# Ledger of designs, part 169: peptides against a protein of PDB entry 6RO1

Target 1, 216 residues: chain A of PDB entry 6RO1
Amino acid sequence: LGKEIEEYIHKPKYCLPFLQPGRLVKVKNEGDDFGWGVVVNFSKKSNVKPNSGELDPLYVVEVLLRCSKESLKNSATEAAKPAKPDEKGEMQVVPVLVHLLSAISSVRLYIPKDLRPVDNRQSVLKSIQEVQKRFPDGIPLLDPIDDMGIQDQGLKKVIQKVEAFEHRMYSHPLHNDPNLETVYTLCEKKAQIAIDIKSAKRELKKARTVLQMDEL

## One batch from the design tools (peptide; made by RFdiffusion4, then SolubleMPNN)

Design b2_p27_1_s4 (from b2_p27_1, 8 letters changed)
Fold by OpenDDE base, seed 2:
Structure b2_p27_1_s4 (fold): chain B 216 residues (1-216), chain A 27 residues (1-27)
Amino acid sequence: as target 1 above (216 residues)
Amino acid sequence: KEEEILEELKKRKERLEKARKEELAKL
């Protein structure tokens, strides 16, 4: 289910309008989890499919990512590697295929105009860490329907299954009480109130984060 | 009381998000 949503959001037809400079994105490449980075720019490249000779456009996003210092020394011959948990790492602009975006945030950061100085790149890491501190429950995602406008009926069915699963999980701890209906309605109300509080806290934080980002 | 209820709700949410990730990884 969560992976099935990812298979929609990483498609260029859906995500490209949201890949503006400063957008927070999560990058994964096979076993390599880079975590949260910041979009610098994107480009369309012409590619030829190896099996059909058909022109297939590749989309490459330049993402400022926390990389291992070892991978930077070998940057002429080796792909960038994520910094180890205990490593400081270094922020680098890495060309990433758009399908490697595992998440897209509603948050956009201010980015320095010149990312050649190390200090300017490392300042963006501080800004990411400050956003992570402001969102202990995780960095807020773009909603694929409400924020991204995805009309795909397959995605709508996946979301409905996720919502129905979440509803069942919230309801399951109460299956042993003979007042099931009264406890179900109270848990539906409490789940709805928790969603509404989470929505209201997201809106209040969106409003506050937009105001504080115009001041950064 | 409101802070304790908020912290209990956070712990319940975190357990639920963990169980969701584990069950979504089996599908």
Scores: peptide ipSAE 0.006, ipTM 0.304, DockQ to the pose 0.027
Fold by OpenDDE base, seed 4:
Formats: sequence, C-alpha cells, structure tokens
Structure b2_p27_1_s4 (fold): chain B 216 residues (1-216), chain A 27 residues (1-27)
Amino acid sequence: as target 1 above (216 residues)
Amino acid sequence: KEEEILEELKKRKERLEKARKEELAKL
C-alpha cells in the first residue's frame, strides 16, 4: 500500500514540477536508506535502453544527503552510503535517479548558493533536523492528489484501499465477540475517528507548511 | 484518547488558520 503510492509519486511526469532547489525528499537505494535530504537541482540525461536501442530519458536529481565518511573516501569507485544512525556523517551532493525518491515533502528549505564549503552543507543538516523536531509525527508529505494534482484512477483506488485497510486493521481486535452489531458500530466509530485524525493531521500539516514557507 | 487527539488537532488547525489570516491581514 505505501509502496504502491511511491510507484506514482516517483514518476517524472508527476514529481518533476516539485523538484525545486530546497525541496525535502527521502531517498532510498536498494537496502540503503539515506533518509531525508534536500534537492539541489535536477537534470534530464539521454539514455539508450540496452535491449531496444530506444532513447529512454533518465532523470537525475542532485540531492544533499547525509553520507558515511567511509563512502566519501571511496567516492571515485563506490556509490555513496548513508551515515549510520550513531554516525555524524557528512552532507554530500549525490546524483540520484528520480525513481529512488521514496517521499517528497511539502517543505522547501533555504539552501546556501555555494555548497562547496562543508559548513554550508552541514547547515542544511541542522535545518533538516530542526524540521524533524518540529514534526514529531514525521516530515509532512505532498498530497499526491491535492498538492501534486495526480488524476490517475489507479492512485485513487490505492488510496481508497489504504483507507479501507487502516479501517480493517483498527476493527480486527473486536472480531471475537459474539455481539456483532455493537462490535461493528464501535469498529465503525473507531475507524471513522482514525480517518478524521488522519484528515485533521493532513490539514494541520498543510496549514503549518504554508506558515513555515512564509517564515523562511 | 483518539477523540481527544482529534479535538486537539482540530484546535491546532483553527489556531494555525487564525494565525495565517492575521499574518495575511498585516500584508
């Protein structure tokens, strides 16, 4: 379900308009979770599909990511690796294929124009950490329908399935009581409360993001 | 507890919407 939403949002036709400098994005490459980084820029690369000879444009986003210091020493031969949770790491600009974006935030940060100095890159990490402190329930995401304007009926069906799955998950603890009607009514009320909480959290995140964009 | 959290979130939303209107009225 969450992964099925990712399959829509990482498509260039949907996400490219939102990949402005300073946009918070989450990057995951295979087993490597870099967590939250900041978009620096993006570019279109010409690519030829090995099997068809067809031109398949690759979209590369440069993302400022927290990398392990070990991976930086080998950066000429090895891909950058995420910093361990206990490691300080270093912020580096990493070229990332757009399909490796697992999340896109509604938050856009100010970034220094010159990212060559380590202190300028590390200042952006402090800004990310400040946003994370301000959002204990996680950094606010772009809404794929309301913010990204995705009209795809497949995505709408995925969202409906997520909502229905969340509803069922909150109803499951009550399936062993023989008084089905009272249990169904309590499950329906709990599930409606869960939907309303999710809606209120979404709206609160939208309102807060707009206020923070006007303050930055 | 879920209803209390919902009500707190609604009150937080209303406070943010009010702050946004007050800021927009200063511009």
Scores: peptide ipSAE 0.017, ipTM 0.426, DockQ to the pose 0.119
Fold by OpenDDE base, seed 3:
Structure b2_p27_1_s4 (fold): chain B 216 residues (1-216), chain A 27 residues (1-27)
Amino acid sequence: as target 1 above (216 residues)
Amino acid sequence: KEEEILEELKKRKERLEKARKEELAKL
């Protein structure tokens, strides 16, 4: 269910108005969970592929993320990697595609104007950790309906199902309903299939673009 | 091959959506 909400909130149509400097966002890229970072800025990159008159605008957000120090040594060619749990890491400004945002917080932090000094970047990590200490149940999320104004009926039905499920889980502590694990497993499998369909559609679009280039 | 994979993934998604609706209707 949470993953179905993510499919709405990471859409540029809905999230771009909320990607102001200082906004807390969670970043996940495949198996790499960066956790909570802070928006520095966002940019619209026109990916002008020279041969497709469809401007598919890529939205890139620069996010201050806790990165592994090992990944910083290879910074010329390799994507930044998240800091290991036992690693201090280093806060770096990472260009992130907007569809890799897994959560958006209601919280906005003050950020230093100059993020070139390491100490200024690491001060933002201290501020994130202070927010996490103030919210033991997790950093507050933007409400997708009330805060983000998403009117999609599919999202409303997902939220109503989450709320009804949470209410049943808390009202029936003795229902280890074996259907609960089944519903979670089905929701996770559905989310994975939606990712795989999106991947296969991207590969098909790439293959068609290559075939059109070999015919020219 | 890619179109066939995409079609099988769509059919699998529809089956999972149906099963999820049936389980959520019993709760």
Scores: peptide ipSAE 0.016, ipTM 0.380, DockQ to the pose 0.019
Fold by OpenDDE base, seed 1:
Structure b2_p27_1_s4 (fold): chain B 216 residues (1-216), chain A 27 residues (1-27)
Amino acid sequence: as target 1 above (216 residues)
Amino acid sequence: KEEEILEELKKRKERLEKARKEELAKL
């Protein structure tokens, strides 16, 4: 259910109008959860599909994210990595494909005009942490229907199923059914395995492409 | 049924990760 909503909200046709500077967004790249970051800007990149000559535009959003200090040293060769939970990390402007946005907040922050100084970037982390303290149950999301204006009937059916499921959960006297936590944990595990399978398929495709180039 | 699907997906992941390691070891 939440993942089916994500499949709509990360579409450029829906999310691009909301990717203004200072917008809070959550970034996930496969197994890497960066958590909440702040939009700096976005750009459309022209991409040509190698086999069809069709223009497939890539949408890249620059997001200020909490990155590991190790990923900064390797930034010339490796993709940025999220800071470990116990790591202070460093805020970095990371180019993110728009489909890697797992959530979009209703909250917009003020961002410094110059993000080159480390102190200016770290000030934004303090602002994110202050918002997180104000919202202990989680940073408020944009409503896909009311805020984002998504008219897709598939999404409306998903939301109705979520609401009907939540209503059944809250109405069921078995709030303490250990089977419900088990079902949620199984759904989360299934969901993680599906991400990991998608990751491993992309890496296999890359490895095969490199092997084919070395055989040519 | 959900546990069975989860185990099948785990076995599929492991097979795919193994194949990845085998292809990367040829590089």
Scores: peptide ipSAE 0.014, ipTM 0.400, DockQ to the pose 0.015

Design b2_p27_2_s1 (from b2_p27_2, 11 letters changed)
Fold by OpenDDE base, seed 3:
Structure b2_p27_2_s1 (fold): chain B 216 residues (1-216), chain A 27 residues (1-27)
Amino acid sequence: as target 1 above (216 residues)
Amino acid sequence: MYEIIGKGIKPIDEEGLEKLEVLEFME
């Protein structure tokens, strides 16, 4: 369900008005999760390659991201990589395609005007960390409907499903059970067994069907 | 220093939702 919401919010028609300098955004590129970064600027790249029929303008946002030091050495030839969890990393301005934004925060930071000095970039990381400490349940997101003004009925249905699931989650009798983790583990195992049984039954049915065809 | 612009909402607990799906499948 979270991924379904992302498919709406990362569309340029919805998110561009909110990509002001200092806006917190989350960046994910395939298997690379950069976590929270800060918008510096955005530009419209008209991919008018004369011969590629893709008339849709590509939007690139410059985002301060925590990158691994190893990736910076090869930055001229290779894409930036996120810092490892135990690595300090370095804040770098990375050009990011807008569709790679997985989340947009309601939080906007005050950022230094000159981000060329390393100390200025690292100060932004400290600010992000301060915000994260203030919001232990996660940095607040823009409301897709109330804040971003998205009127799409498909999104509204997704949001309603999320709200219903969250309500069921918090209202579930086992939610406050101290053995909840054990129960979940057992349920996962049982669910996997059920899937395996269903798969085995399907294969058995297929095998029987093949045998019947050979008798015909 | 930062400012909060908009209503803001809590992020979805994806792990919690996955666990709920498993529990509901078992009932």
Scores: peptide ipSAE 0.338, ipTM 0.810, DockQ to the pose 0.696
Fold by OpenDDE base, seed 5:
Structure b2_p27_2_s1 (fold): chain B 216 residues (1-216), chain A 27 residues (1-27)
Amino acid sequence: as target 1 above (216 residues)
Amino acid sequence: MYEIIGKGIKPIDEEGLEKLEVLEFME
């Protein structure tokens, strides 16, 4: 469900108005999760679709991201990599395609005007960390409906489902159970077995149907 | 220094939702 919401919010038609300098955004590129970064600026790049010749504009956001120092040594040829959880990393301005934004925060930072000095970039990391400390349940997101003004009925249905699931989650008797992790592990195993049984039964039914057809 | 612009909502607990889906599937 979270991924379904992301598919809406990362569309340029919805997110571009909110990509102001200082906006906190979360960046994910395939297997690389950069976490929270700060928008520096964005630009529209002219692109031509290779097959139709139609103009398909690409939107690139420059985002200040926490990068691995090791990846920066080869930065001339290699894409920046996210900092490891155990390393301090270094804040770098990275060009990011808009569709790689996984989240947009309601939080907007005041950033230094000149981000060329390392100390200025690292000060932004400190600011991000301060915000994270302020929000232990996670950095607040823009509301896709109320803040971003998305009127898509599909998104509304997804949000309604999320709200219903969250309500059930918090209302569930096991939500505050100290053994919740053990219970969930057992439930996952049981659920997997149930899926396997259902699949096996379907295969058996198909096999029987085929045998009956061959006997006809 | 920062500003909060908008209503702001809590991020979805994806792990919690996945766990709930498993529990509900078992019922």
Scores: peptide ipSAE 0.339, ipTM 0.806, DockQ to the pose 0.691
Fold by OpenDDE base, seed 1:
Structure b2_p27_2_s1 (fold): chain B 216 residues (1-216), chain A 27 residues (1-27)
Amino acid sequence: as target 1 above (216 residues)
Amino acid sequence: MYEIIGKGIKPIDEEGLEKLEVLEFME
């Protein structure tokens, strides 16, 4: 459901008005999760679709992201990589395709005008960390309906489903159980065992069928 | 220093939803 919401949010027609300098955004590229970064600016690039020859504008947002120091040494040839969880990393301005934005925050930072000095970039990381400390349940997101003004009925249905699931989650009798994690672990194990038994039974049935055919 | 612009919503608890799915499947 979260991914379905992202499919709306990352569309240029919806997100571009909110890509102002200092806006917190989350960047994910396939297996690379950069986490939260800060918008510096965006640009429109002309692109031609290879199959139709039609002009399809590409939007690139420059985002200040925490990158691995190793990726910076090879920056001439390789795409920036996210810092490891235990790595301090270095804040770098990275060009990001707009569709790689997984989330847009309601939070906008005050950023230095000159981001060329390393100290200025690292000061922004401190600001992000301060925001994260203030929001232990996660940095607040723009409301796709109320803040972003998306009127798509499909999105509204997805949001309604999310709200229904959240309601069920919070109303579940085990939600406040101090042993919830243990119960979940046991349930996952039980579910996996059930799947394995079902698979084994299917294989046994197939093997028996083959044996019966050989006896005929 | 930062500003909050907009209503803002809490991120979806994806882990919680996954756990709920497991519980509902076991019922």
Scores: peptide ipSAE 0.339, ipTM 0.805, DockQ to the pose 0.654
Fold by OpenDDE base, seed 2:
Formats: structure tokens, C-alpha cells, sequence
Structure b2_p27_2_s1 (fold): chain B 216 residues (1-216), chain A 27 residues (1-27)
């Protein structure tokens, strides 16, 4: 469900008005999760679709992200990598495609005008950490409907589903059970066993089908 | 220093939802 919401919010027609300097955004590229960064600026680039020749504008947002120091050594040719959880990392301005934004916060930081000095970039990391400390349950997001003004009926349906699931989650009898983690672990194990049984049955059926074909 | 602009909403508890899905599947 979270991914379904993301598919709406990362569309340029919805998110571009909210990509002001200082806006907190979350960046994820395939297996690389950069976490929360800060918008510096964005640009529109002309792109031509390879198959149709149609003009498809690309939107690139420059985001100050915590990057691995290892990735910075070859920064001229290689894509930046996120800092490891135990790594200090270095804040770098990274150009990212707008569709790689997984979340947009209601929070906007005051950022230094000159981000060339390392100290200025690292000061922004401190500000992010202060915000994270203030919001232990997670940095607040823009409301897709009320804040972002998205009127898409598909999104509204997704949000309704999310609300229904959250309601069920909080109303579940085990939600406040001190043994909840143990119960969940047992349930996960049971679910995995059920999947394994189904897989084994499918393999058995395939094997039988092969044997029947050999007898023919 | 920062500003909060907009209503703002709490992020979805993805871990909680995943756990709920597992529980509901077993019922």
C-alpha cells in the first residue's frame, strides 16, 4: 500500500510544486536507500523517447544526501552510494530523477546558501538528525490529498485501504499484547511452512507431468 | 532551524501492516 501511494506522489505533476529548497525528501534507487535528504534545487531536461521520438521531459532534483565515502572517490563516473548505517558518510549534492523520491516531508529546513564547503553540508545532516529526534515515529509526510492536492480517485481508494488496514492493526486484540512479537514470529514461520508445502506440491505435480509425458 | 508546512501525516507503519497481513492470512 505504501508503494502504491509512492506511485502517485513521485509523479512530476504532483510533486514538483513541493520540491522547494530545504524540503525533506526520501530517496530510494532500487537497492540503494539513501533515507532522508534535503532538496537543493530541481531542473527540467528535454528527453526524447527512444521508441516514439516523442518529447518526454525528465525532471532532475538535486538532493543533499548522506553518501558513502567510498563512492565519492570515483564520483566523476560512478553513481553515489548511500552511507552504511554505522558509517558517518558525507553529505553530497546528488542529482536524482524525481521518480526516485519515495517520500516528501511537510518539513522544510533552512539550508546554507553555499553548500560547497563540507562544514555547510554537514550542518544540514545535523539539522536532519534534530528533526528525526523530534519525530521518533517518523518524519511527517505531506498529505497527498490535503497538502499535495491530488484528486486522483485511484489514490483515494488506496488511502481508504490504508486507513482500513491501520484501523484493523490498531484494533487487533494482540496489538498491545506483550507476547505479540513471539506470536508474529510463530505466524511467520507457519506461513513460510505453508508456502514451502505449496511449492513442494507444485514441484511434485511438475515431476508427475514429466513422467506422464515420457510414458506417452 | 526548520519549518513545518502543511497538515503533515504520520508515516505508514509498514512493519505493522506486514505483521497484520501475516496474522490475517493465518486466520
Amino acid sequence: as target 1 above (216 residues)
Amino acid sequence: MYEIIGKGIKPIDEEGLEKLEVLEFME
Scores: peptide ipSAE 0.338, ipTM 0.805, DockQ to the pose 0.679

Design b2_p27_2_s2 (from b2_p27_2, 12 letters changed)
Fold by OpenDDE base, seed 1:
Parts: C-alpha cells; structure tokens; sequence
Structure b2_p27_2_s2 (fold): chain B 216 residues (1-216), chain A 27 residues (1-27)
C-alpha cells in the first residue's frame, strides 16, 4: 500500500511544486536506500522517447544525500552509493530522477546558500538528524490529498485501505501485548512450517504418481 | 532550523502492517 501511494507522489505533475530548496525528501534507487536528503534545486531536461519519437520531459532534482566515502572517490565513473548505517558518510549533491523520490516531507530546512564547502553540507546532515530526533515515529510526510492536492480516486481508495488496516492494527487484542514480538516470531515460524509441509506433501504426491505410472 | 509546511502525516508503519497480515492469515 505504501508503494502504491509512492506511485502517485513521485509523478512530476504532483511533486514538482513541493521540490523547493530545503524540502526533505527520501530517495531510493532500486536496492540503494539513501534515506532522507534535502532538495537543492531541480531542472527540466528534454528527452525523446525511443519508440514514439515524442518529447517526454525528464525532471532531475539535485538532492543533498548522505553518500559513502568510497563512492565519492570513484565519482567520475560510478553513481553515488548510500552511506552504510555505521558509516558517518559525506553529504553530496546528487542528481536524482524525480521518480526515485519515495517520500516528500512536510519539513523544509533552512540550508546554507553555498554548499561547496564540506562543513556547510555536513551542517545539513546535523539538521536532518535533529529533525529525526524530534520525530521518533518518523519524519512527517506531506498529505497527498490535503497538502499536495491530488484528487485521483485511485489514491483515495488506497488511503482508505491504509486507514482501515491501521485501525485494525491498533484495535487488535495483541497490539498492546508486551510479548507481541515473541508472538509474531512464533506465528511467522508456524506459517513457514505450514508452507514447508504443503510443499513436501506436493512433492510426495508427485513422486507417488510417478511410481504408480512405472508399475503400470 | 526548520519549518513545517502543510498538515503533515505520520508515515505508515510498514512493520506493523506486515505483522497484522501474519496474524490475520493464521486466523
């Protein structure tokens, strides 16, 4: 459901008005999760679709992201990689395709005008960390309906489903159980065992069928 | 220093939703 919401949010027609300098955004590229970064600017690039020849504009947002130091040494040839969880990393301005934005925050930072000095970039990381400390349940997101003004009925249905799931989650009798994590672990194990038994039974049935055919 | 622009919503608890799915499957 979260991914379905992202499919709306990352569309240029919805997100571009909110890509102002200092806006917190989350960037994910396939397996690379950069986490929260800060918008510096965005640009429109002309692109031609290879199959139709139609002009399809590409939007690139420059985002200040926490990158691995190893990635920076090879920056001439390789795409930036996210910092490891235990690595301090270095804040770098990275060009990001707009569709790689997984989330847009309601939070906008005050950023230095000159981001060329490393100290200025690292000061922004400190600011992000301060925001994260203030929001232990996660950095607040723009409301796709109320803040972003998306009127798509499909999105509204997805949001309704999310709200229904959240309601069920909070109303579940085990939600406040101190042993909830243990119960979940046991349930996951039980579910996996059930799957394995079902698979083994299918294999046994296939093997028996083959044996019966050989006896005929 | 930062500003909050907009209503803002809490992120979805993805872990909680996954846990709920497991519980509902076992019922």
Amino acid sequence: as target 1 above (216 residues)
Amino acid sequence: MYEIIGKGIKPIDEEGLKKLEVLEFME
Scores: peptide ipSAE 0.343, ipTM 0.813, DockQ to the pose 0.653
Fold by OpenDDE base, seed 3:
Structure b2_p27_2_s2 (fold): chain B 216 residues (1-216), chain A 27 residues (1-27)
Amino acid sequence: as target 1 above (216 residues)
Amino acid sequence: MYEIIGKGIKPIDEEGLKKLEVLEFME
């Protein structure tokens, strides 16, 4: 369900008005999760390659991201990589395609005007960390409906499903059970067994069907 | 220093939702 919401909010028609300098955004590229970064600027790249029929303008946002030091050495030839959890990393301005934004925060930071000095970039990381400490349940997101003004009925249905699931989650009798983690682990194992049984039955049915065809 | 612009909402607890899905499948 979270991914379904992301498919709406990362569309340029919805998110571009909110990509002001200092806006907190989350960046994810395939297996690379950069976590929270800060918008510096955005530009419209008209990919008018004369011969590629893709008329849709590509939007690139420059985002301050915590990158691994190893990736910076090869920055001329290789894409930036996120810092490892135990690595300090370095804040770098990275050009990011807008569709790679997985989340947009309601929080906007005051950022230094000159981000060329390393100290200025690292100060932004400290500010992000301060915000994270203030919001232990996660940095607040823009409301897709109330803040971003998205009127899409499909999104509204997704949001309603999320709200219903969250309500069921918090209302579940086992939610406050101290053994909840054990119960979940057991349930996961049972669910996996059920999937395996169903798969085995399907394979058995296929095998029988093949045997019947050979007898024909 | 920062400012909060908009209503703001809490992020979805994806792990919690996955756990709920498993529990509901078992009932």
Scores: peptide ipSAE 0.335, ipTM 0.816, DockQ to the pose 0.697
Fold by OpenDDE base, seed 2:
Formats: C-alpha cells, sequence, structure tokens
Structure b2_p27_2_s2 (fold): chain B 216 residues (1-216), chain A 27 residues (1-27)
C-alpha cells in the first residue's frame, strides 16, 4: 500500500510544486536507500523517447544526501552510494530523477546558501538528525490529498485501504499484547512453511509432468 | 532551524501492516 501511494506522489505533476529548497525528501534507487535528504534545486531536461521520438521531459532534483565515502572517490563516473548505517558518510549534492523520491516531508529546513564547503553540508545532516529526534515515529509526510492536492480517484481508494488496514491493526486484540512479537514470529514461520509446501508441490507436479512426457 | 508546512501525516507503519497481513492470512 505504501508503494502504491508512492506511485502517485513521485509523479512530476504532483510533486514538483513541493520540491522547494530545504524540503526533506526520501530517496530510494532500487536496492540503494539513501534515507532522508534535502532538496537543493530541480531542473527540467529535454528527453526524447527512444521508440516513439516523442518528447518526454525528465525532471532531475538535486538532493543533499548522506553518501558513502567510498563512492565519492570515483564520483566522476560512478553513481553515489548511500552511507552504511555505521558509517559517518559525507553529505553530497546528488542529482536524482524525481521518480526516485519515495517520500516528501512537510518539513522544510533552512539550508546554507553555499553548499560547497563540507562544513555547510554536514550542518544540514545535523539539522536532519534534529528533526528525526523530534519525530521518533517518523518524519511527517505531506498529505497527498490535503497538502499535495491530488484528486486522483485511484489514490483515494488506496488511502481508504490504508486507513482500513491501520484501523484493523490498531483494533487487533493482539496489538497491545506483550507476546505479540512471539506470536508474529510463530505466524511468520507457519506462513513460510506453507509457502515451502506449496513450492514443493509445484515442483513435484512439474517432475510428474516431465515423467509423463518421457513416457509418451 | 526548520519549518513545518502543511497538515503533515504520520508515516505508514509498514512493519505493522506486514505483521497484520501475516495474522490475517493465518486466520
Amino acid sequence: as target 1 above (216 residues)
Amino acid sequence: MYEIIGKGIKPIDEEGLKKLEVLEFME
């Protein structure tokens, strides 16, 4: 469900008005999760679709992200990598495609005008950490409907589903059970066993089909 | 220093939802 919401909010027609300097955004590229960064600026680039020749504008947002120091050594040719959890990392301005934004916060930081000095970039990291400390349950997001003004009926349906699931989650009898984690672990194990059984049955069926074909 | 602009909503508890899905599947 979260991914379904993301599919709406990362569309340029919805998110571009909210990509002001200082806006907190979350960046994820395939397996690389950069976490929360800060918008510096964005640009529109002309792109031509390879198959149709149609003009498809690309939107690139420059985001100040915590990057691995290892990725910075070859920064001229290689894509930046996120800092490891135990790594201090370095804040770098990274150009990212707008569709790689997984979340947009209601929070906007005051950022230094000159981000060339390392100290200025690192000061922004401190500000992010202060915000995270203030919001232990997670940095607040823009409301897709009320804040972002998205009127898409598909999104409204997704949000309704999310609300229904959250309601069920909080109303579940085990929600406040001190043994909830144990119960969940057992349920996960049971679910995995069920998946494994189904997989084994499918393999058995395939094997039987092969044997039947060899007899023919 | 920062500003909060907009209503703002709490992020979805993805871990909680995953756990709920598992529980509901077993029922």
Scores: peptide ipSAE 0.341, ipTM 0.813, DockQ to the pose 0.678
Fold by OpenDDE base, seed 4:
Structure b2_p27_2_s2 (fold): chain B 216 residues (1-216), chain A 27 residues (1-27)
Amino acid sequence: as target 1 above (216 residues)
Amino acid sequence: MYEIIGKGIKPIDEEGLKKLEVLEFME
């Protein structure tokens, strides 16, 4: 469900008005999760579709992201990689395709005007960390409907489903149970066993079918 | 220093939703 929401919010027609300098955004590129970064600027690039010759504009947002120091050494030829969890990393301005934005925050930081000095970039990381400390349940997001003004009925249906699930989650009798984690672990194990049984039954059925065909 | 612009909503608890799905499957 979260991914379905992302499919709407990362569309340029919806998110571009909110990509102001200082906006917190989350960047994910395939297996690389950069986490939260800060928008520096965005640009529209003219792209021509190879097959149709139609102009398909590409939108690139420059985002200040925490990158691995190792990836920076090869930055001329290789894409930046996220810092490892135990690594301090270095804040770098990375060009990101807009569709790689997984989240847009309601939070906008004050950023230095000149981000060329390393110290200025690292100061932004400190600011992000301060925001994260203030929001232990996660950095607040723009509301796709109320803040971003998305009127798509498909999105509304997804949001309604999310709200229904969240309501059920918070109303569940075990939600405040101190043993909740233990119960979940047991339920996960049981669910996995059920999947395994179902798989085994399917394999058995296939095997029996093969045997019946060989007897014919 | 930062500003909050807009209503702002809490992120979806994806882990919680996954846990709920497991519980509901067991029901």
Scores: peptide ipSAE 0.345, ipTM 0.819, DockQ to the pose 0.678

